# Ledger of designs, part 22: peptides against a protein of PDB entry 3VA4

Target 1, 107 residues: chain A of PDB entry 3VA4
Amino acid sequence: EPIGQLRLFSGTHGPERDFPLYLGKNVVGRSPDCSVALPFPSISKQHAVIEISAWNKAPILQDCGSLNGTQIVKPPRVLPPGVSHRLRDQELILFADFPCQYHRLDV

## One batch from the design tools (peptide)

Design b1_p21_1 (made by RFdiffusion4)
Fold by OpenDDE base, seed 4:
Structure b1_p21_1 (fold): chain B 107 residues (1-107), chain A 21 residues (1-21)
Amino acid sequence: as target 1 above (107 residues)
Amino acid sequence: LTSSLQDLMASLQLLKDSLED
């Protein structure tokens, strides 16, 4: 079962979508092979990665050198490529200009 | 509109306002 969830808020692209997050690497990207597939031109094929360890289940977010970047909303911060960011529950993230929210599931 | 989305919108607005100073 999933350890977390990444919610893509609704927008001009369409309705809200929820993506389950599992142990290991959850790749965010335009490629259909990504765990979190965001099929939008402004998203890099492999845009970012959310890695969840079995020990603490706290996700680590890294931008993979995406073209349009990955940002934390509160407080606002651009994530440099390859720099680890510990995701907090309910954290708001921008992949390019697509707003998302991480939610830790109780499992 | 969820409260979280509202919070996001508020945060983005604050950021936008700060850039306009």
Scores: peptide ipSAE 0.050, ipTM 0.608, DockQ to the pose 0.038
Fold by OpenDDE base, seed 1:
Structure b1_p21_1 (fold): chain B 107 residues (1-107), chain A 21 residues (1-21)
Amino acid sequence: as target 1 above (107 residues)
Amino acid sequence: LTSSLQDLMASLQLLKDSLED
């Protein structure tokens, strides 16, 4: 069962998409093998990771050394590679130029 | 929906300003 959800907002790329997030590592990237597959040129093959532990359902976001970066929107912050960021419910994230939103599911 | 979109746009502008300065 999914613990959270990552929403990719609609844009020039296409319609909105929702990705379920599970326990363990949810890799965000251009590679089709990623849990959160964002098939766009500006997204790195393995761009970032959202890790959810059994002992703490609050996800930890880390950039994986992506080319175009990962940013938190409120307050604005560029995430250095490998630095842990605890995601808050409804948090807005930019993977490269793609705005996303994390949503905690009640499970 | 409208408010949410407005908030997003405002936040993105703040981020843009932060990165450009």
Scores: peptide ipSAE 0.055, ipTM 0.607, DockQ to the pose 0.045
Fold by OpenDDE base, seed 5:
Structure b1_p21_1 (fold): chain B 107 residues (1-107), chain A 21 residues (1-21)
Amino acid sequence: as target 1 above (107 residues)
Amino acid sequence: LTSSLQDLMASLQLLKDSLED
């Protein structure tokens, strides 16, 4: 049962896509083995990780030393590799140039 | 949905401006 959702907004790459997020580590990356598989050349094979330790705790986002980076949109900031960022509900994230949004599910 | 998209576009512009400085 998913605890959260990551939405990839529509763009030149195609339509909107929603990815379920589960307890544990949800890897974001170009590799098809990733929980959140973003098959785009500007995304690193293992780009970032969203870790959910419990249903009632905010997820932790970390960049994994990606080539094109991970950024929080509002307020604007670049995430240094390996630094923990606690995600807020409805938070907007850039993986490379791809805008995404985290959504907490009611479960 | 429309307002959310507008907010996203505005926020992305703010991010771009901050990275140019």
Scores: peptide ipSAE 0.062, ipTM 0.610, DockQ to the pose 0.043
Fold by OpenDDE base, seed 2:
Structure b1_p21_1 (fold): chain B 107 residues (1-107), chain A 21 residues (1-21)
Amino acid sequence: as target 1 above (107 residues)
Amino acid sequence: LTSSLQDLMASLQLLKDSLED
């Protein structure tokens, strides 16, 4: 069962999409093999990782050395590659120029 | 939904301002 959810907001690319997040590593990237597959040219094949170690712990987000970066929106922060960021519930994230939102599921 | 969109727009503006400074 999913522990969290990542929402991709609607845009010129199409409608809103929701991706389930599970225990372990959830890879965000352009590759269709990624847990969070964002099939856009500005997204790296393996762009970032959201790691969830337990249902009652905040996920850890790391950029994987992506070409166009990973950013936290509020407060603004550019994530250096490999540096751990603890995600807050409802946190807004930019993968390249694609706005997303993390949501903790009550499980 | 409208509130969420407004919050996102405000946050994106904050990010833009931060990157320009």
Scores: peptide ipSAE 0.059, ipTM 0.612, DockQ to the pose 0.041

Design b1_p21_1_s1 (made by RFdiffusion4, then SolubleMPNN; from b1_p21_1, 18 letters changed)
Fold by OpenDDE base, seed 5:
Structure b1_p21_1_s1 (fold): chain B 107 residues (1-107), chain A 21 residues (1-21)
Amino acid sequence: as target 1 above (107 residues)
Amino acid sequence: SEAERRERRARENLEAERAEE
């Protein structure tokens, strides 16, 4: 059962997609075996990771040293590689230039 | 344009990956 959700907004790349997030490490990247597989060439194979340690704790987002970066939209912030960012519910995230949103599921 | 910027980022990313292999 998923604990959270990552939404990729629609754009020139295609339609909106929702990815379930589970306890543990949810890797975001271009590799097809990633939990959040974003099959776009500007996304690194292993781009970022969302780690959920418990259902009642905020997830931690870390950039994995991606070329095109990971950013928080509000307030604007570029995430340095390996630095932990605690995700808030409804947090808006850019992986490269792809806008996404984290949502905590009520389970 | 946005499309041109994305294309450049895509090319640079793939080239960087090939250089590491």
Scores: peptide ipSAE 0.659, ipTM 0.923, DockQ to the pose 0.902
Fold by OpenDDE base, seed 1:
Structure b1_p21_1_s1 (fold): chain B 107 residues (1-107), chain A 21 residues (1-21)
Amino acid sequence: as target 1 above (107 residues)
Amino acid sequence: SEAERRERRARENLEAERAEE
């Protein structure tokens, strides 16, 4: 069952979409086989990864060396490639310029 | 504009991918 959720906000690209996040690695990217598939040309094929461990439900976000980057909104921060960032509930994330929000599920 | 920036980032991303391939 999903441990978390990543919401892609609605925009010029289209409507809002929700992606379930599971234990292990949840790859964010343009490739259709990604757990969080963002089919936009400014998104790298494998853009970022959200990893959730069994012993800690708090996800770790890492940029995978994307061209257009991964950013935290508050406080504003560009994530260096491969550097772990612990996601907080309701945290706002930019993949390239696409705003998303992480939500921790109560399970 | 935002649209122009997004288009530029899209183009640059695809060009970079082609260069690596």
Scores: peptide ipSAE 0.642, ipTM 0.920, DockQ to the pose 0.898
Fold by OpenDDE base, seed 4:
Order: C-alpha cells, then sequence, then structure tokens
Structure b1_p21_1_s1 (fold): chain B 107 residues (1-107), chain A 21 residues (1-21)
C-alpha cells in the first residue's frame, strides 16, 4: 500500500501523472525501472531518491548527483547531492525543470 | 524560452552521460 504520492504536473511534456510512493527507496529517474519513472532526457537515469522509513513516514529526498538538479520550490533551495531533505506534505519539487508535488496519504 | 532551455538541458544531460561511459 502506498504511503505517499508524487504528482508530476501537466505540461508540454504531457498530462499529469501520479506515482505511488512506498516504504523504502523510491528512485526518481529516467530509467524505466525507477519507481518514479520520468522518461525525459533532462532527467538523469537515477536522478533522486525518496526514502520512506517505517519509523518515520516523512519522506527523505536526496539528489543522486543529477546534472540538472533537484530543487525545492518554497522556499527555493537547490539540494546538494546526497544531502537529506525531509519532505513536507504538499511540498513542491523540481526535478530538473519538471514541477512535482509530494502528497502524504492518510493510510 | 522554456522549450529552448529544456532542450539545452536535455542535450547537456545526454552528452554528459555519454562522456561518463
Amino acid sequence: as target 1 above (107 residues)
Amino acid sequence: SEAERRERRARENLEAERAEE
């Protein structure tokens, strides 16, 4: 059962997509085997990771050394590679320039 | 434009990946 959701907003790339997030590592990247597969060339094969632990259901976001970066929108912050960022509910994230939003599910 | 910026980022990303391989 998903613990959270990552929403990719609609844009020139296509329609809105929702990705379930589970306990453990949810890899965000261009590779099709990623939990959050973003098949866009500006996204690194393994771009970032959203990790959710059993003892702390608040996700930890880390950039995996992506070229085009991972950013928090409000307040604006570029995430250094490997540095943990605790995601807040409804937080807006940029993977490269693709806007996404994290949603905590009430389960 | 956003499209041009995205295209540039895409190209740069793919080129960087090739260089690392």
Scores: peptide ipSAE 0.653, ipTM 0.923, DockQ to the pose 0.881
Fold by OpenDDE base, seed 3:
Structure b1_p21_1_s1 (fold): chain B 107 residues (1-107), chain A 21 residues (1-21)
Amino acid sequence: as target 1 above (107 residues)
Amino acid sequence: SEAERRERRARENLEAERAEE
């Protein structure tokens, strides 16, 4: 079962979507085979990765060298490519300009 | 506008990808 969830907020692109996150690497990107598939042209084919090593450990977010970047909203921070960022529950993330939110699930 | 900025970033991303292929 999923350990976490990534929510893509609704916008001009369409309605809200929720993506389950599992143990291991959850790739965020435009490629349809990504765990979190964001089929938008401003998203890189492999944009970022959320790695969950255990249910009781904070997930690690890394930008994969995307063109349009990955950012933390609060406090504002651009993630350098390949640098690990520990996700907090309810963390707000921008992939390019698409707002998302990480949510830890109780399992 | 926001829409114009997004369109520009989209175009630039796709063009960059094509150049790498």
Scores: peptide ipSAE 0.656, ipTM 0.922, DockQ to the pose 0.906

Design b1_p21_1_s2 (made by RFdiffusion4, then SolubleMPNN; from b1_p21_1, 19 letters changed)
Fold by OpenDDE base, seed 3:
Structure b1_p21_1_s2 (fold): chain B 107 residues (1-107), chain A 21 residues (1-21)
Amino acid sequence: as target 1 above (107 residues)
Amino acid sequence: AEAERRAAKAAANLAAEAAAA
């Protein structure tokens, strides 16, 4: 079962999409093999990673040196590449300019 | 829908801050 979920909000790209997140590394990127595949030109092939070490621990988000960056929405800030950010439930994230939300699943 | 609106607003704020720097 998935431990978490990453929601890509609806936009010009299309409707909302929900991506399951599992234990281990969940790669966010343009490459189709990514756990969170965002097939958009502004997304790097390997853009970021969400690492979940346990169901009862907050995931760690890291930008992987993406071209267009990874940002936290509240409070607004750009994540430096490779710097660990502990995700809060319901946290809003921008991958490039694509708004997403992390959700912890109760499992 | 509210979250999307907030995200869009925050993104705009980030862009404005970057442009002002």
Scores: peptide ipSAE 0.200, ipTM 0.700, DockQ to the pose 0.054
Fold by OpenDDE base, seed 1:
Structure b1_p21_1_s2 (fold): chain B 107 residues (1-107), chain A 21 residues (1-21)
Amino acid sequence: as target 1 above (107 residues)
Amino acid sequence: AEAERRAAKAAANLAAEAAAA
């Protein structure tokens, strides 16, 4: 059962998509086997990871040394590779230039 | 989508700040 969601907003790439997030590591990347598969050339094969250790704990986002980076939108911040960022509900994230939003599900 | 608009605006601001650095 998913306990979180990552929404990829619509754009030139196509329509909005929602990705379920589960306990453990949810890899964000271009590779098709990623939990959050973003099949776009500017996304690294293994771009970032959202790790959820418990339903009542904030997920941890880490950039995996991606080429085009991972950024928090508000307040604006580039995430250094490997540095843990605690996600807030409704937080807006840029993977490369793709805007996404984390949503905590009511489970 | 309000959130999408906000994200785009913030991204633009971030890019502008980076370019001005």
Scores: peptide ipSAE 0.199, ipTM 0.700, DockQ to the pose 0.051
Fold by OpenDDE base, seed 5:
Structure b1_p21_1_s2 (fold): chain B 107 residues (1-107), chain A 21 residues (1-21)
Amino acid sequence: as target 1 above (107 residues)
Amino acid sequence: AEAERRAAKAAANLAAEAAAA
């Protein structure tokens, strides 16, 4: 069962999409085999990773040295590559310029 | 919908700020 969810908001690219997040590493990237596959040219093949160690522990987001970066929206912060960021529930994230939201599921 | 709007606006603001820097 999924432990969390990453929502890609609707935009010029198309409609909203929800991606389940599981224990372990959830790779965000343009490659179709990513857990969170964002098939857009501005997204790196392996853009970022959301690692979930336990259902009751906040996930860790890391940028993987992406071309166009990963940013937290509120408060605004650019994530340096490889630096761990503990995700808060409902946190808004920009992968490149694509707005997403992390949601912790009740499990 | 509200969160989506805020996220989109934030993205635009970040882009604008980056362009101004």
Scores: peptide ipSAE 0.206, ipTM 0.715, DockQ to the pose 0.056
Fold by OpenDDE base, seed 4:
Structure b1_p21_1_s2 (fold): chain B 107 residues (1-107), chain A 21 residues (1-21)
Amino acid sequence: as target 1 above (107 residues)
Amino acid sequence: AEAERRAAKAAANLAAEAAAA
């Protein structure tokens, strides 16, 4: 059922974690109710959103006005709040300083 | 992992840019 995956790389916070991504809005944030729950102080309760449409299943990432930002790694750039960024397979993302990677599942 | 290393490097670069600005 999941269309994609967001991997949180291992770090001082603990081991690697994989979060399934589904059609619709996948909220990234510190709140435990988020689809991608990152329970870390530097992550905003509602940090970002990864939206996957039914027609093409290509994710759109938007920062939700987070305190510590959302960045694309290659090439490095800060995402302005509310600006749509189409995620490519294997794209590396920073939520605050937490490195993540998007993976498109073959479904 | 290589991807993690690249991400960490990018994070460091962004931090450096923020500090310089």
Scores: peptide ipSAE 0.200, ipTM 0.702, DockQ to the pose 0.060

Design b1_p21_1_s3 (made by RFdiffusion4, then SolubleMPNN; from b1_p21_1, 19 letters changed)
Fold by OpenDDE base, seed 2:
Structure b1_p21_1_s3 (fold): chain B 107 residues (1-107), chain A 21 residues (1-21)
Amino acid sequence: as target 1 above (107 residues)
Amino acid sequence: SAAAAREARAAANLAAEAAAA
């Protein structure tokens, strides 16, 4: 059962895509094996990780030392590699220049 | 939402422009 969702907004790359997020580590990256597979050149093979330790805890987002970075939109912030960022519901995130949104599911 | 998408895209565009500089 998914605990969260990461939405990749539509763009020049194509239509909107929704990725379910589960307990544990949800890797965001270009590699097809990633939980959130973003098959784009500007995305690192393992770009970031969204770790969900419990259904009642906010997920932790960490950049994995990506080339083009991970950013929070509001307030604007570039995430230093390896530093834990507690995701808020509806948080807008940029992986490289790909706009996404985290949504907490009602579990 | 549409508003969220617009906001995120606007931020993404700025990031892309900065990268292109």
Scores: peptide ipSAE 0.415, ipTM 0.836, DockQ to the pose 0.064
Fold by OpenDDE base, seed 4:
Structure b1_p21_1_s3 (fold): chain B 107 residues (1-107), chain A 21 residues (1-21)
Amino acid sequence: as target 1 above (107 residues)
Amino acid sequence: SAAAAREARAAANLAAEAAAA
């Protein structure tokens, strides 16, 4: 069962999409093999990773050295590659210029 | 929510502008 959800807001790219997040590593990237597949040229093949541990309910987001970066919206912050960021429920994230939101599911 | 989407889109637009500059 999914532990969380990553929502890609609707935009010029198309409609809103929701991606389930599971225990372990959820890779965000352009590659179709990614758990969160964002098939857009500005997204790196392996852009970022959201890791969820059984003992830590707060997911850890890390940029994987992406070309166009990973940012937290509020407060604004560019995530340095490989640096762990604990996601808060309802947190707004930019992968490149694609706006997303993390949602913790009541599991 | 719509508000969250607007906030995120606004930030995304700024990011896009920075990338294009």
Scores: peptide ipSAE 0.437, ipTM 0.845, DockQ to the pose 0.066
Fold by OpenDDE base, seed 5:
Structure b1_p21_1_s3 (fold): chain B 107 residues (1-107), chain A 21 residues (1-21)
Amino acid sequence: as target 1 above (107 residues)
Amino acid sequence: SAAAAREARAAANLAAEAAAA
């Protein structure tokens, strides 16, 4: 059962997509093997990771040394590679220039 | 929400613009 969700907003790339997030490491990347597969050239094969250690704890987002970076929208911040960022519910995130939103599911 | 999407897109556009500069 998913603990959270990552929504990729619609854009020139296509329609909106929702990705379930589970306990453990949810890799965000261009590789189709990623939990959050964003098949776009500007996304690194292994771009970032959202780690959820427990259903009642905030997930940790880390950029994996991506080429085009991972950013938090509010407040604006570029995430240094490997530095843990605790996600807030409804947090807006940019993977490269792809706008996403994290949502905690009630489980 | 629509507002969240707009905000995120605006940020994305800004990032893209900065990258293109």
Scores: peptide ipSAE 0.437, ipTM 0.843, DockQ to the pose 0.063
Fold by OpenDDE base, seed 3:
Structure b1_p21_1_s3 (fold): chain B 107 residues (1-107), chain A 21 residues (1-21)
Amino acid sequence: as target 1 above (107 residues)
Amino acid sequence: SAAAAREARAAANLAAEAAAA
């Protein structure tokens, strides 16, 4: 059962999509085998990772040295590669220029 | 929510503008 969810908001790319997040590493990237597969040219094959250690612990987001970066919307912040960012529920994230939102599920 | 989406899109647009110019 998923512990969290990453929502990709609708846009020019298409409709909104929800990606389940599980315990362990959830890779965000252009590669089709990623947990959060974003098949867009501006997304790196291995763009970022959301690691969830336990259902009651905040996930850790890390940029994996992506070409076009990972950013937190509020407050605005560009994530340096490999630096851990603890995700807050409902946090807004940009992978390149794709707006997403993390949501903690009640399990 | 719609508000969250608008906020995220606004941020994305700002980032895109900064990258372009």
Scores: peptide ipSAE 0.382, ipTM 0.819, DockQ to the pose 0.061

Design b1_p21_1_s4 (made by RFdiffusion4, then SolubleMPNN; from b1_p21_1, 19 letters changed)
Fold by OpenDDE base, seed 3:
Structure b1_p21_1_s4 (fold): chain B 107 residues (1-107), chain A 21 residues (1-21)
Amino acid sequence: as target 1 above (107 residues)
Amino acid sequence: ARAAEAAAKAAANLAAEAAAA
């Protein structure tokens, strides 16, 4: 069962989508084999990674050297490639210009 | 280019907050 969830908010691209997150590395990217597949040209093939070590630990988000970047919305922060960011529950993230939200699941 | 990128980020941030509301 999933440990977390990444929500892609609805927008011009289409409706909201929820992606389950599991223990280990959850790759966010345009490639269809990514755990969080965002099939949009502004998303890098391997854009970012959300690593979950345990159900009771905050996931780690890292940008993978993406072309259009990964940002935390509140407070605003551009994530330098490879730098670990601990995700808070309900945290808002921009992959390129696509707004997403991390949600911790009760497991 | 920097100014345009900064403006785009600001707009995207605002849009993200609105989307989550």
Scores: peptide ipSAE 0.068, ipTM 0.642, DockQ to the pose 0.046
Fold by OpenDDE base, seed 5:
Structure b1_p21_1_s4 (fold): chain B 107 residues (1-107), chain A 21 residues (1-21)
Amino acid sequence: as target 1 above (107 residues)
Amino acid sequence: ARAAEAAAKAAANLAAEAAAA
């Protein structure tokens, strides 16, 4: 069962997409092998990781040294590679210039 | 260059906020 969700908002790239997040490491990247596969040129093959260690703990987001970066929208923050960021429910994230939102699922 | 990069990121952030609204 997924315990979180990452939503990619709709845009010029196409419609909204929801990606389930599971316990462990959920890799965000352009590679189709990623848990959150964002098949766009500006996304690195392995761009970032969302690690969920337990259902009752906040996920940790880390940029993996991506080319175009990972940013938090509110408050604005560019994530240095490898630095842990605890995700809050409903947090808005930019992977490169693609707006996403983390959502904790009620499970 | 740094200022331009920061401005671009700020614009992207604003777009993200708008998308979430």
Scores: peptide ipSAE 0.069, ipTM 0.638, DockQ to the pose 0.046
Fold by OpenDDE base, seed 2:
Structure b1_p21_1_s4 (fold): chain B 107 residues (1-107), chain A 21 residues (1-21)
Amino acid sequence: as target 1 above (107 residues)
Amino acid sequence: ARAAEAAAKAAANLAAEAAAA
């Protein structure tokens, strides 16, 4: 059923975690209600959103006006709030200072 | 200030790449 995956790499916070991504809006944030719940102080309650419209379309990542921002690692880029960014498979993302990776699943 | 911000972001990016390697 999941179309994608967001991996939170291991770090000082703990072990690696994988979050399934589904059709529609997958909210990334500190709130436990988020699809991608990152319960860390530097993450905004609703930090960003990954919207997947179809299995054959690249997901859209938007920062939701987070305090500590959303960045693409390679090449380095700070995402302006509310601006659509098409995610590439295996793309590395920083939510605040937390490194993550998007992975497109075979569906 | 501006330089420090840029350096901090660059360091974070490098750390992220290392974590993914």
Scores: peptide ipSAE 0.061, ipTM 0.629, DockQ to the pose 0.045
Fold by OpenDDE base, seed 1:
Structure b1_p21_1_s4 (fold): chain B 107 residues (1-107), chain A 21 residues (1-21)
Amino acid sequence: as target 1 above (107 residues)
Amino acid sequence: ARAAEAAAKAAANLAAEAAAA
């Protein structure tokens, strides 16, 4: 069962998409092998990772040394590569310039 | 380049907030 969800908002790239997040590492990237596959040229093959250790713990977001970065929208912050960021429910994230939102599911 | 990047980032942030509202 999914523990969380990552929503990619609609844009010029296409419609909104929701990606389920599970326990363990959920890789975000352009590669089709990624759990959260974002097939866009500005996204690195392995861009970032969302790690969920338990259903009752905040997930950890880390940029994997992506070319175009990972940012938190509010408050604004560029995530240094490899630095752990605890995700808050409903947190808005930019992978490159693609706006996304993390949502904790009621499990 | 730096200024353009900052402006693009700000615009993206605004767009993200608007999309999520």
Scores: peptide ipSAE 0.065, ipTM 0.640, DockQ to the pose 0.045

Design b1_p21_2 (made by RFdiffusion4)
Fold by OpenDDE base, seed 4:
Structure b1_p21_2 (fold): chain B 107 residues (1-107), chain A 21 residues (1-21)
Amino acid sequence: as target 1 above (107 residues)
Amino acid sequence: AAEEEAAAKALGASLTVSDDP
């Protein structure tokens, strides 16, 4: 069962989409085999990773050296590649120009 | 909630470039 959810907000690309997040590595990227597949040109094939461990369900977000970067919205800041960022529930994230929100599921 | 989404969308309005296929 999913431990969390990543919501892609609606936009010019279409309606909002929800992606389940599981234990282990959830890769965000343009590649179709990514757990969070964002098929958009501005997204790198392997853009970022959200890792959730069994002993701590708090996700760790890392940018994978993406072209257009990964940002936290509030307060605004670009995540340096490979630097771990602990996600808070309801955290707003930008993968390139695509705004998303992380939701912790109560399981 | 609505204001949070709006803020995220506003920040996302920045220019980006297409990555290689």
Scores: peptide ipSAE 0.558, ipTM 0.922, DockQ to the pose 0.758
Fold by OpenDDE base, seed 3:
Structure b1_p21_2 (fold): chain B 107 residues (1-107), chain A 21 residues (1-21)
Amino acid sequence: as target 1 above (107 residues)
Amino acid sequence: AAEEEAAAKALGASLTVSDDP
């Protein structure tokens, strides 16, 4: 059962997409076998990871040394590679130039 | 909210990115 959701906002690429997030490591990347598969050339094959250790704990986001980086929108900042960032509910995230939003599901 | 989405989209649009081989 999904514990969270990552929403890719609509844009020139198309309509919004919702990706379920589960316990464990949810890899974000261009590779089709990623939990959050973003098939866009600016996204690294393995771009970032969202790790959820428990349903009642905030997920941890880490950039995996991506080419175009991972950023938090509010306040704007680039995440250093491999450094843990605790995701807040409704957190706005940029994977490269693709804006997304994390939100916790009722579980 | 619509304002947060708009802000995220604006920030993304301001970035210069390259294709990752």
Scores: peptide ipSAE 0.784, ipTM 0.962, DockQ to the pose 0.924
Fold by OpenDDE base, seed 5:
Structure b1_p21_2 (fold): chain B 107 residues (1-107), chain A 21 residues (1-21)
Amino acid sequence: as target 1 above (107 residues)
Amino acid sequence: AAEEEAAAKALGASLTVSDDP
């Protein structure tokens, strides 16, 4: 059962998409085998990872040394590669130029 | 919520380059 959700906002690429997040490592990337597959040229094959160690703990976001980076929107901050960022509920994230939002599921 | 999405989209307007195939 999913613990959280990552929403990719609508844009020129198409409509909004929702990705379930599970316990363990949820890899964000262009590779089709990623948990959060973002099939866009600006996204690295393995771009970032959202790790959920427990249902009652905030997920940890890490950039995996992506080409175009991972950013937090509020407050604006580029995440250094490999540095852990604890995700807040409703957190706004940029993977390259793609804006997303994390939210915890009420399960 | 719409305002936050708009802000995120505005920030995402930054130039990017295509990663390797």
Scores: peptide ipSAE 0.561, ipTM 0.923, DockQ to the pose 0.757
Fold by OpenDDE base, seed 1:
Parts: structure tokens; C-alpha cells; sequence
Structure b1_p21_2 (fold): chain B 107 residues (1-107), chain A 21 residues (1-21)
């Protein structure tokens, strides 16, 4: 069962999409093998990773050295590659220029 | 919630990105 959800907001690319997040590593990237597959040119094949532990279920986000970066929206901050960022519920994230939102599920 | 989404979209739209081969 999913522990969280990553919502890709609607945009010129298309409609809103929700991706389930599970315990362990959830890779975000353009590659179709990614848990969160974002098939867009500005997204790196392996862009970032959201890792969720059974201990606290609070996801840790890390940029994987993506070309266009990963940012937290509020307050705005670019995440240095490989640096762990603990996601807060409802946190807004930019993978390259694609805005998303993390939502913690009640499970 | 609508405000947050709008803010995120606005920030994204302000970025200059390149295609990643």
C-alpha cells in the first residue's frame, strides 16, 4: 500500500497526475523505469529520489544530479545534489520546471 | 490549496530549463 502520494499539477504538458509512493526508494525521472515517471525533456532520466522509511514514514528527497535541478517552492530553495531534504506534508516541489506536491497518506 | 498550486506553477514558469539528452 502507498505511504504517500506525489501529485504532478496540470500544465501545458497535460492534466494532473498522481503517483503513489511506497516504502523504500521512489525514483523520479524521465526513464519509464522510474516509480514516478515524468516523460518530459527537461526531466533527467533519473532526476531525484524520494525515500520513505518505515520508522517515520517522512520522505527524504534527494536530487540525483539532475540537469535542471530540484527545488522546494516555499520557501524557494534549490536542493544541492545528494543532500537530503525531509519532505513535509503538502510540500511543493519543482522537478526542473514541473511543479508537484507531496501528500502523506493516512495508512 | 489553490494558492499553493498557483505559487508552484508561477515559480516553475519563471525557470529557464534545457532539454536533458
Amino acid sequence: as target 1 above (107 residues)
Amino acid sequence: AAEEEAAAKALGASLTVSDDP
Scores: peptide ipSAE 0.776, ipTM 0.962, DockQ to the pose 0.928

